# Peptides against a protein of PDB entry 5CWW: the designs that were tried, part 6

Target 1, 194 residues: chain A of PDB entry 5CWW
Amino acid sequence: VPKLQGPFDFDLNPEDEQDDEVELKDIYVIGEKPRVADLMRGEEEELEMMKEDQHNGLSLNIICLLSTSGQVKICLDIDGVEAQWLPPRSKNKRLFAPPPEPPSLLTFQTFDTLKPAEVTPDGWPMFSEDATSPYSFYVTHPAGITYISLTPWVFRLESELQSDSEAGTEFRIDLLAKGQGSERDRIFTQTRTQ

## One batch from the design tools (peptide; made by RFdiffusion4, then SolubleMPNN)

Design b1_p8_8_s4 (from b1_p8_8, 4 letters changed)
Fold by OpenDDE base, seed 5:
Structure b1_p8_8_s4 (fold): chain B 194 residues (1-194), chain A 8 residues (1-8)
Amino acid sequence: as target 1 above (194 residues)
Amino acid sequence: SSKLAQLA
């Protein structure tokens, strides 16, 4: 039986001090790239070919949160949260292990998909997947549809995470966090019939 | 882990 997980601590970027209680309406999870090395055990030649593909994705889970106002938060699972199962009924409850610290999610980016005038109190925006890319998706709201792509930063972040060199990594990651926003494109806007 | 701690 699967175990319920949470709560999660959210580490917010200090610039996003808008501590306003955001009412969440939807969640969208992008799983980490498969551990190719674990899947390709015994297929060394194919493993080398897959390592050359710079577009294999991020080694971290991404959790996207969507509010009533159309605000999207992109969170990174830095602790590597895995599926947990209820322990088998075996008697050895290790009673004395301190509860593990709650896992933290890092808020990597926050942005809006709606203009202030488009926000409605009864709005219920929703995520939907893009069949062509695991790192692209849509936000649908009564006011319109917005295409979002994480590709401008996700592969670059992965490159930094996989780099053996610590030299300049902090600087490059800081630039990623500050500079490279997700792509956003409003593909449909609902015209108010006057 | 050290690199991710720099993002936080």
Scores: peptide ipSAE 0.049, ipTM 0.802, DockQ to the pose 0.252
Fold by OpenDDE base, seed 4:
Structure b1_p8_8_s4 (fold): chain B 194 residues (1-194), chain A 8 residues (1-8)
Amino acid sequence: as target 1 above (194 residues)
Amino acid sequence: SSKLAQLA
């Protein structure tokens, strides 16, 4: 049985502190790139072949949150939260170690998928995966469908995380956060039958 | 992780 994790602390960018309390309707998780080097320890030849394959992905989990209004929050798992399983019901009351500090999620980007006129109180937008890319997905709402891609920044961010030099990293990541961010494309708009 | 913590 999977263990429930949380609560999570959300570290908001100072620019996002003014965001009103948003009612969430859906969540979409993009798992971190597998550490192939750790999994293939002892198979150096196969490791070199897998490094050449576009196994380019972020070494952090990405948590996408979707509100009733069609607002998307892209959060990064900085603490490296791993899937946990409930231990088998052993009768031994293990001494509860002090509860670990709650893991933090960093809000990297917030954006809207709906125009203000398209927002409805009973709206129920949903995420759906893109079969062609792990870093792309769709937001479906009665008003329309929006394609979203994280590819404009995710690989650049990974490059900074894997860099041996800390010099200028903060500056470059800051530029990524302030940049154009995720790609958004409204691929379908529902015609209101008047 | 330490690099991202500097942005928070």
Scores: peptide ipSAE 0.049, ipTM 0.800, DockQ to the pose 0.245
Fold by OpenDDE base, seed 3:
Structure b1_p8_8_s4 (fold): chain B 194 residues (1-194), chain A 8 residues (1-8)
Amino acid sequence: as target 1 above (194 residues)
Amino acid sequence: SSKLAQLA
């Protein structure tokens, strides 16, 4: 049986003046790249072919949050939250383990998929995956469908995380976070029949 | 992870 996890602490960018009462409608998770080196222990030839695909994904989980208003929040899992299962009933709950610190999610980017005039109180936007890319997805709303891609920044961020040089890394990551990194394209708009 | 923690 899966264990209920949370609450999660959100380290919001201090510039997010957004009202604390954002109603979430959907969550989309992009898992971290598999540690191919750990999985392919003993198959060195296949490991080399997989390394040549320069587009190894991010070593962090990405959590996307979608509000009623069509706002998307892209969060990075810095702590490496793993799926937890309920322990078998027989093990004495160690009563005295200090409660683990709640896992933190870092808000990397926030953006809208809807215009203010398209927002409806009964709107139920939803995520859907892109079969062609693990770092691309769609937001579907009655007003339209928006394509989103994280590829413009994901691989750059991974390169910084894997770099041995600490010099300037913080500055470069800060520039990535401040940049308009994610691609957004409205692929369908519902025609309002007047 | 330590590098990202410096941004938070």
Scores: peptide ipSAE 0.051, ipTM 0.804, DockQ to the pose 0.248
Fold by OpenDDE base, seed 1:
Structure b1_p8_8_s4 (fold): chain B 194 residues (1-194), chain A 8 residues (1-8)
Amino acid sequence: as target 1 above (194 residues)
Amino acid sequence: SSKLAQLA
């Protein structure tokens, strides 16, 4: 049985002026890129072809959170949270182990998908995957559908994480965080038939 | 991890 994980601490971007109290309605996880070298052991030719694909993805898990108001938070898993399973019933839980420190998530970006007039108290927005890209998805609300893509920054961030040069890395990452955010496109709007 | 910690 999978172990329920959390609560998570959120390290908010200091530029995020939005209320800390967000009622979440959905979660979407984008797993880290596969370790191609570990998976392709013995298939050197295929490994070289896959390494040439510059779009291998991010080495960190991405956690997307969606609120009732249609706010999306994009969080990065810096601690490397792993899936956990409940121990077999037979092992006496060492009752006295202090609870592990909660893992932290870094809030990379926050944005809205709904206009203020579209927000409803009983709103239930949901994530759905894009079959064409692991770093793109949709937010569906009764008011409309918004396409989201993380591709403008994900691959650049990965390049910085894998760079051997520490010089200017902080500056470049800061520019990524403050610069062109995720792509957002409202692909459908439900017109209220008056 | 150290690089991202500088973002926080």
Scores: peptide ipSAE 0.050, ipTM 0.802, DockQ to the pose 0.249

## One batch from the design tools (peptide; made by RFdiffusion4, then SolubleMPNN)

Design b1_p9_1_s1 (from b1_p9_1, 6 letters changed)
Fold by OpenDDE base, seed 1:
Structure b1_p9_1_s1 (fold): chain B 194 residues (1-194), chain A 9 residues (1-9)
Amino acid sequence: as target 1 above (194 residues)
Amino acid sequence: STRVTRYPR
């Protein structure tokens, strides 16, 4: 049985210090690039062919959160959150180990997909994947559809994560967050029928 | 205060 995980601690950027409780409507997860080398243990020849097809991708999980207002929050899983399962009911009353510290998510970017006049109290925006790119997706709301691409920063972030210097990773991520935004394009706007 | 993001109850 899967274990319910959370609460998650969000390391919010100081700009996100809006005291307002945000009602979430959807969650979208972009999984880390699979370590093909670990999957193909013993098939060295196929490993070389698949290394060329190694889709350049981020080695971190990305968690996107969508609010009623159409705000998207992009969070990075820097701690490497893994799926947890309930331990089998072993008869041994092992003393409940203290609950592990809650995993933290780093808030990388926050942006809106709706104009203030498009926000509705009963709005239910939703994520949908882009079949052509793992790092692109759509936000669908009754007011319109917004295309989002993380490609402007994802590959640069991966290059920084693969650098030999583990020191200052958080600082470098903050610089990337401030320098290169996600691409946002409103591909459809619903015209209010007069 | 820390912005708390919650799923609708």
Scores: peptide ipSAE 0.011, ipTM 0.522, DockQ to the pose 0.092
Fold by OpenDDE base, seed 2:
Structure b1_p9_1_s1 (fold): chain B 194 residues (1-194), chain A 9 residues (1-9)
Amino acid sequence: as target 1 above (194 residues)
Amino acid sequence: STRVTRYPR
């Protein structure tokens, strides 16, 4: 039986320290790139062709959170949260295993998709997929539709995670978080019919 | 909808 996971702790950027209760309306998960090398064991020629064509996606899960206000929060699963199963009802409950530390999510980026005047208390923004890229998606709200792309940073972050040089990796990741944000484009704005 | 409470660190 699958185990219900959570709660998750959010490592928020210090700038997001506002004690604001954020009402979340939707969640969108971009799974880590499958290790094609592990799946295609024995098909080396096909693996080489797939490595060239596969823009190597991020090796981390990305969790996108959407609030009533149209705020998007991009979180990274650094701990690698995997599917958990309920422990077998084996009688040997090791009673005294400390509860595992709750997995933490790193808040990488936070940005708005709505203007303050477009925010409504009954707003229900939603995510939708982009069929052309796993790292692009749309936020749909009654006021309009916003295209979002993570491509400006995802591939650079993956290159840092794969770099053998542990030296300065944290600094470079912090620079990526503070640097080029996700692409945002308002592709549709609802005309208020007066 | 899920309410997420942020605790100030």
Scores: peptide ipSAE 0.011, ipTM 0.513, DockQ to the pose 0.060
Fold by OpenDDE base, seed 4:
Structure b1_p9_1_s1 (fold): chain B 194 residues (1-194), chain A 9 residues (1-9)
Amino acid sequence: as target 1 above (194 residues)
Amino acid sequence: STRVTRYPR
């Protein structure tokens, strides 16, 4: 049985003082790339081909949050939160273990999928996956459907995380966050019947 | 620093 995890601390940018009022409606999780070395144990040639593929994905979990207003928040799990299972009934809980520090999520990007005039109090936006890419998804709202792709930055971020140079990593990640954001395309707009 | 991209009003 899976263990309930949380709470998570969000390392929110202090400039987004408006984040405290965000009513969340949906969550979408993009799991970290599988450890190809563990999956391809004994298939060295395929493993080498997959290592050379720059499209292997991100070694971090990505957590996407969606508000009633159609705001998407892209968060990175830097701490590497793993799925936890309930211990078997026979293991005595160590009563005296300090509670683990809550894992923190880094807010990498925030963007809107709706225009201000499209936002409704009863709006129920939802995520849906893209069958063609794990790093692409859709946001569906009564006002329209928005395609989102994280591909413009996800592979560059992975390259940075795999770099041997610890010096300047934080600066380069900050440049990525400030650089070209996620691809966003409104693929469908519902015509308001007057 | 979180990049907030809004639709142009």
Scores: peptide ipSAE 0.015, ipTM 0.546, DockQ to the pose 0.527; fails the geometry check
Fold by OpenDDE base, seed 5:
Structure b1_p9_1_s1 (fold): chain B 194 residues (1-194), chain A 9 residues (1-9)
Amino acid sequence: as target 1 above (194 residues)
Amino acid sequence: STRVTRYPR
């Protein structure tokens, strides 16, 4: 039986420490790029062909959170949260192991997809995928549809993660977060027919 | 630390 994962601690950027109870409406997960080398273990010839098709992507899972207000939070799974299964009911609860620290998600970006006047209490915005890119998606709300692309920073972040220098990684990620944000484009606006 | 509280349906 799969284990329910969480709670997750969100390491919020201090700029986003608004204590406001954000009512979440949807979650969108972008899985890490497949480790082709790990998948093709034993198929050296196919590995060479797939190396050319190395899906350029992030080696981290991305968790997108969507609120009633149309606010999107882009979170990075730094800890590498894997699928967990319920431990077998073996009677020997090691009573004295401190509970493992909950996995943390790094809040990388927060942005709005709705104007304040478009926010409604009964709003139910939803994510949908973009068929053309794994790092692009749509936010659909009754007021309109917003295209989101993470491509401006995802590949740069991957380059930083692949750097052998652990020193200053946090600082470089912070610079990326403060730099080029996600692309946002309102592709459709519902005209209020009065 | 923002706690995502799932309200029970």
Scores: peptide ipSAE 0.008, ipTM 0.503, DockQ to the pose 0.070

Design b1_p9_1_s2 (from b1_p9_1, 5 letters changed)
Fold by OpenDDE base, seed 1:
Structure b1_p9_1_s2 (fold): chain B 194 residues (1-194), chain A 9 residues (1-9)
Amino acid sequence: as target 1 above (194 residues)
Amino acid sequence: MARVERYPR
């Protein structure tokens, strides 16, 4: 049986007092790049060809959160959260190990996809994938459709993660978050039929 | 802390 995970702690979260009251409507996960080296054990030539494929994705999972208000939060899984399962019912009363620390997500960026006048209490924004890019997606709301691309920062972040120093990773990510953010384009707006 | 990027005017 899968174990319920959470709560998650959010690092570098914006000071917006609204974060504690954010009604989430959807979640979109961009998985880490496959460890090609682990998949291609024994196929060194194919491994080299796949390493040369310049679209080396991010080595971290990206978790996108969408609120009723059309706010998107982009979070990075620094700790590498894996699926947990309920332990088998062992008959041995092993002393309650302290619960593991909750996993932390690093908030990279937060942005609105709706104007304040487009926000409705009954809004149902949803994520959808872009079949042409693993780092692009859409937010669909009754008021309109917004295209989002993480490509402006994902490759720079991966370059920083591949650096020899694991120390200060969070600090370097915070610097990247203050730089070029995600691309955001409203590709469709619903006209109110009068 | 990153600021919430509001919808472009």
Scores: peptide ipSAE 0.246, ipTM 0.861, DockQ to the pose 0.422
Fold by OpenDDE base, seed 5:
Structure b1_p9_1_s2 (fold): chain B 194 residues (1-194), chain A 9 residues (1-9)
Amino acid sequence: as target 1 above (194 residues)
Amino acid sequence: MARVERYPR
């Protein structure tokens, strides 16, 4: 049986987000690119060709959260949260280990896909993938469709993560978050039928 | 701290 994971802590959350008021409607996960080195144990020649392809994705999972208001939160899985299974009911509760700290998600970016006048209480925005890019997707709402691309920053972030300097990683990510953010384009707007 | 990017006016 899959283990329920969470709660997650949200690092670098915007100060103005009262987390208590955000009703989430959808989640979109962009999985980390598999490390080719782990897949190709024994094929050294193919490993070299596929190492060039390591530059084609982020080594972290991206978790996109979508609210009823059409707000998107882009979170980074810094801790590398893997799918967990419920351990067999071993009676030995290690009574004295402090509960592990909840895994943290780093809030990289938060943005609106709707105008205030387009927000409805019964709104049901949804994510959908872009078949042409793993780092692009759509937010569909009754008021319209918004294209989103993470490509402006994902490859820059990966370059920072590949740097041997663990010191200041959070600071460098905050600088990236303050820089050029995600592309966000309204590709369709529903005309209000009067 | 990240800011919420509102819909462009």
Scores: peptide ipSAE 0.246, ipTM 0.860, DockQ to the pose 0.414
Fold by OpenDDE base, seed 4:
Structure b1_p9_1_s2 (fold): chain B 194 residues (1-194), chain A 9 residues (1-9)
Amino acid sequence: as target 1 above (194 residues)
Amino acid sequence: MARVERYPR
């Protein structure tokens, strides 16, 4: 049985966002890249080809949050939040371990998918995957459909995470977040027939 | 600090 996880703390939120005011409607998770070495155990030739493919995904989970207003928050799971299962009913010890510190998510980017005039109180935006790319997805709202791609930064971030330089990693990630953000394209707009 | 990227006008 899956264990309920949360609450999560959000780091580096925009100053203008009171997290308490954001009504979330959907969550989209992009899992970390599989360890190619674990999958290709015994296939050395395919392992070499896949290592040369610069399209190795991010080694962190990405958590995308979608509000009623069509705002997307892209969060990085720096702490490596794993799926937790209820422990088997083993009889022994309520060890009062202090509650683990809540995992923190790093807010990498926040952006709107709707114009202010398209936002409705009863809006129900939804995520959907792109079958052609693990780092691309759609936000569907009654007002329109927005394509999103994380590819402009995800590979640069992975290169940073693989660097042996622990010093200044946070600063370099902040520079990436301030650089070229996610691709965002409105592919469909619903015309209000009056 | 990340800024909210508003919908392009």
Scores: peptide ipSAE 0.239, ipTM 0.858, DockQ to the pose 0.414
Fold by OpenDDE base, seed 3:
Structure b1_p9_1_s2 (fold): chain B 194 residues (1-194), chain A 9 residues (1-9)
Amino acid sequence: as target 1 above (194 residues)
Amino acid sequence: MARVERYPR
């Protein structure tokens, strides 16, 4: 039986977000790219050709959250939240390990996909994938469609994560979050029929 | 702390 995971703690959340007011409508997960070098440890010749074309994606899971208002929150799973299964009902009372700390997500970026006048109480925005890029997606709302790409920062973040210094990772990520953010483009706007 | 990036006016 799958274990329910959560609640998640959100690190670096914007000060003005009262967490209690954000109704989430959809979740989109971009899984970590496996280290191709670890998968191909027996096929050296094919690995060199794939290293040039595969810009190594992010080695962290990305969790995108979408609110009723069309706000997107981009979260990073720094702790590596894996799918957990309930332990088999083994009768052996092995020692109460303290409950694992709740998983934390780092809020990398938060942005609106709708204008205030496009927000509706019954709005149901949804994510959809981009078949051309694992780091791009769409937000569809009755008012319009917004293209989003994480490519402007994903590769810079991966370069920082590959650095031998684990110390100050959160600080370096905060600096990257203050730099060039996600690409956001409104590709379609529904004309209000008067 | 990242600010919410509002929709461009």
Scores: peptide ipSAE 0.248, ipTM 0.861, DockQ to the pose 0.419

Design b1_p9_1_s3 (from b1_p9_1, 6 letters changed)
Fold by OpenDDE base, seed 4:
Structure b1_p9_1_s3 (fold): chain B 194 residues (1-194), chain A 9 residues (1-9)
Amino acid sequence: as target 1 above (194 residues)
Amino acid sequence: SSRVERYPR
């Protein structure tokens, strides 16, 4: 799993910039799935099995950010895409290549996991993985547990990224962002003992 | 029945 090492440059939608006070408490990274081409250096049989699985996952790293308020930002590592689309810049280790620019993160979605009345100053929401899916996770807060799934859009986004036609890709990605958002289900709510 | 609350989009 390529460790995305920060710093990250956040391309935040201007609507999200107004929350200058978003204190981040946790980060959850969903690593890109290895490209079939990178796996082709291994056993050809594993490659065929991966091609048949229409759900090979996203070729981009996903970075999930969690605030004290229980707000989740889903960010995409777009530089990961560029590194994918750019022919491998000749392995001329230009000794003087400027330090790699920090990866640009595109904010794909922002949503809350808490109701306003559940937000507490001392609240410490945390991510946890779902063992059943690499594109699903939980947000745990003292008020409750929320299940999140990125599956409604991840595979469609990957299909778009794998398309040979760059024409309209940005438009289709924007439609995906505005369309079927992440699944968000409160699976547990803490009963306020009155 | 654990009422799964779906957050509005």
Scores: peptide ipSAE 0.084, ipTM 0.772, DockQ to the pose 0.049
Fold by OpenDDE base, seed 3:
Structure b1_p9_1_s3 (fold): chain B 194 residues (1-194), chain A 9 residues (1-9)
Amino acid sequence: as target 1 above (194 residues)
Amino acid sequence: SSRVERYPR
């Protein structure tokens, strides 16, 4: 049985501490891409062709949070939330290892998908996947549909994570977060028929 | 498709 993961501790930027209680409506998870080298250790020939076209995805899980207001938070699981399975109900009282510390999520980006005039108290924004890209998705709201792509920064972040320099990783991630943000395109807007 | 402008907080 999959272990229910959470609650997540969000390392919110201090600028986000002043925002009122954000009511979350939906969660979208983009799983880490396994290292192709670890999966393909048996099939060397097909590995070379896949190396060029498979832009190595991010080795971290991405957790996207969506509020009633259409605010999206992009969070990174830096600690690597391994798929925790509930320990098998073996009758032997092996010493309870201390419960693993809750995974820490780094808030990488926060942005809106709705205009203030489009926000409604009864709004029900939802995530949906993009079948063409694992790092792209849609936010659907009664006011409109927004396309989001993480591709502008995901590959740069992965390159930084693969660098042998552990020192300054947090600083480099912060620089990436302040750089080119996620792509956001309004694909459809519901015209208010007055 | 128009790019969603960042609204100032």
Scores: peptide ipSAE 0.041, ipTM 0.765, DockQ to the pose 0.086
Fold by OpenDDE base, seed 1:
Structure b1_p9_1_s3 (fold): chain B 194 residues (1-194), chain A 9 residues (1-9)
Amino acid sequence: as target 1 above (194 residues)
Amino acid sequence: SSRVERYPR
């Protein structure tokens, strides 16, 4: 379990700064798939087979946040990628590495899983995994169950992140965020028994 | 058939 340690600086879009203290109820983390190149430094043949697996997951950690109101925020750990590209600093200088800057999370998407009439003050929405896909999950609330899939954009984002141009990565991610959204389907709704 | 309500895009 990757221990996300530290205060997350949410680079919230300035429009989201007006959202009052969103009471978070649950967190769901989709860990980055290890880069095949780092795990398989010894076996060239398996490296080729894993490159051909077009279903290589995102090289970024995804952090999903769930509020009492059933709002989901999908956040990307962008700094995790930058830290991999930092040239290996030369051996010797015990320069006090500044405390690792807390990972900057980019809010990629925000959406609701509940209608306003379904929101209750005692509501406790929770995440649960989809055993069939690492990029799909469920939000369970007393009012209903919502299926979420990140697959519409995750593979496109990975393709952009693998592009040789480091310049404008944030801009390209913002364009993707404004484009194709996550799949969101209410699979069950609790009938209010009168 | 549980009517899957798709949220408006």
Scores: peptide ipSAE 0.054, ipTM 0.753, DockQ to the pose 0.047
Fold by OpenDDE base, seed 2:
Structure b1_p9_1_s3 (fold): chain B 194 residues (1-194), chain A 9 residues (1-9)
Amino acid sequence: as target 1 above (194 residues)
Amino acid sequence: SSRVERYPR
């Protein structure tokens, strides 16, 4: 798993710039799908299995951020795509490679996992993986457990990224961001023993 | 019974 090391510059929507010091408690990273080209050096049989898995994951890294308030922010690493689309910069050893620009994260979706009455100042929500899907996970808080699934949009986004038609792709991605959100289900609520 | 509550979209 490539550990993304470094400060992420969040291109927060200007509406999100007013979010006060959101104390982040946890980070969950969903790595990009392995490139089929890296597998083509393997046996043809593995390539057929990956082609049959119509649920080929997203070609972008997904970074999920979790606040003390139980807010989840889902961010996309777009620079990972640009690195694929940037024509191979000629290997001319220009001595001063500018410091790698910090990866720009696009905020795709923001949502809450807690009710306002469940938010506590000492709350420590945490992510955990779903063993059944790479694009599903849980948010655990003392008040309860929330199941999250990115599957409603992730495969559509991948379809747009793989489309040969660059025309209108940005518009369609914006519509996806505004449209079908992640699945969000509270699967457990802690009963306050009075 | 853990009632699954769906958050409003």
Scores: peptide ipSAE 0.093, ipTM 0.781, DockQ to the pose 0.047

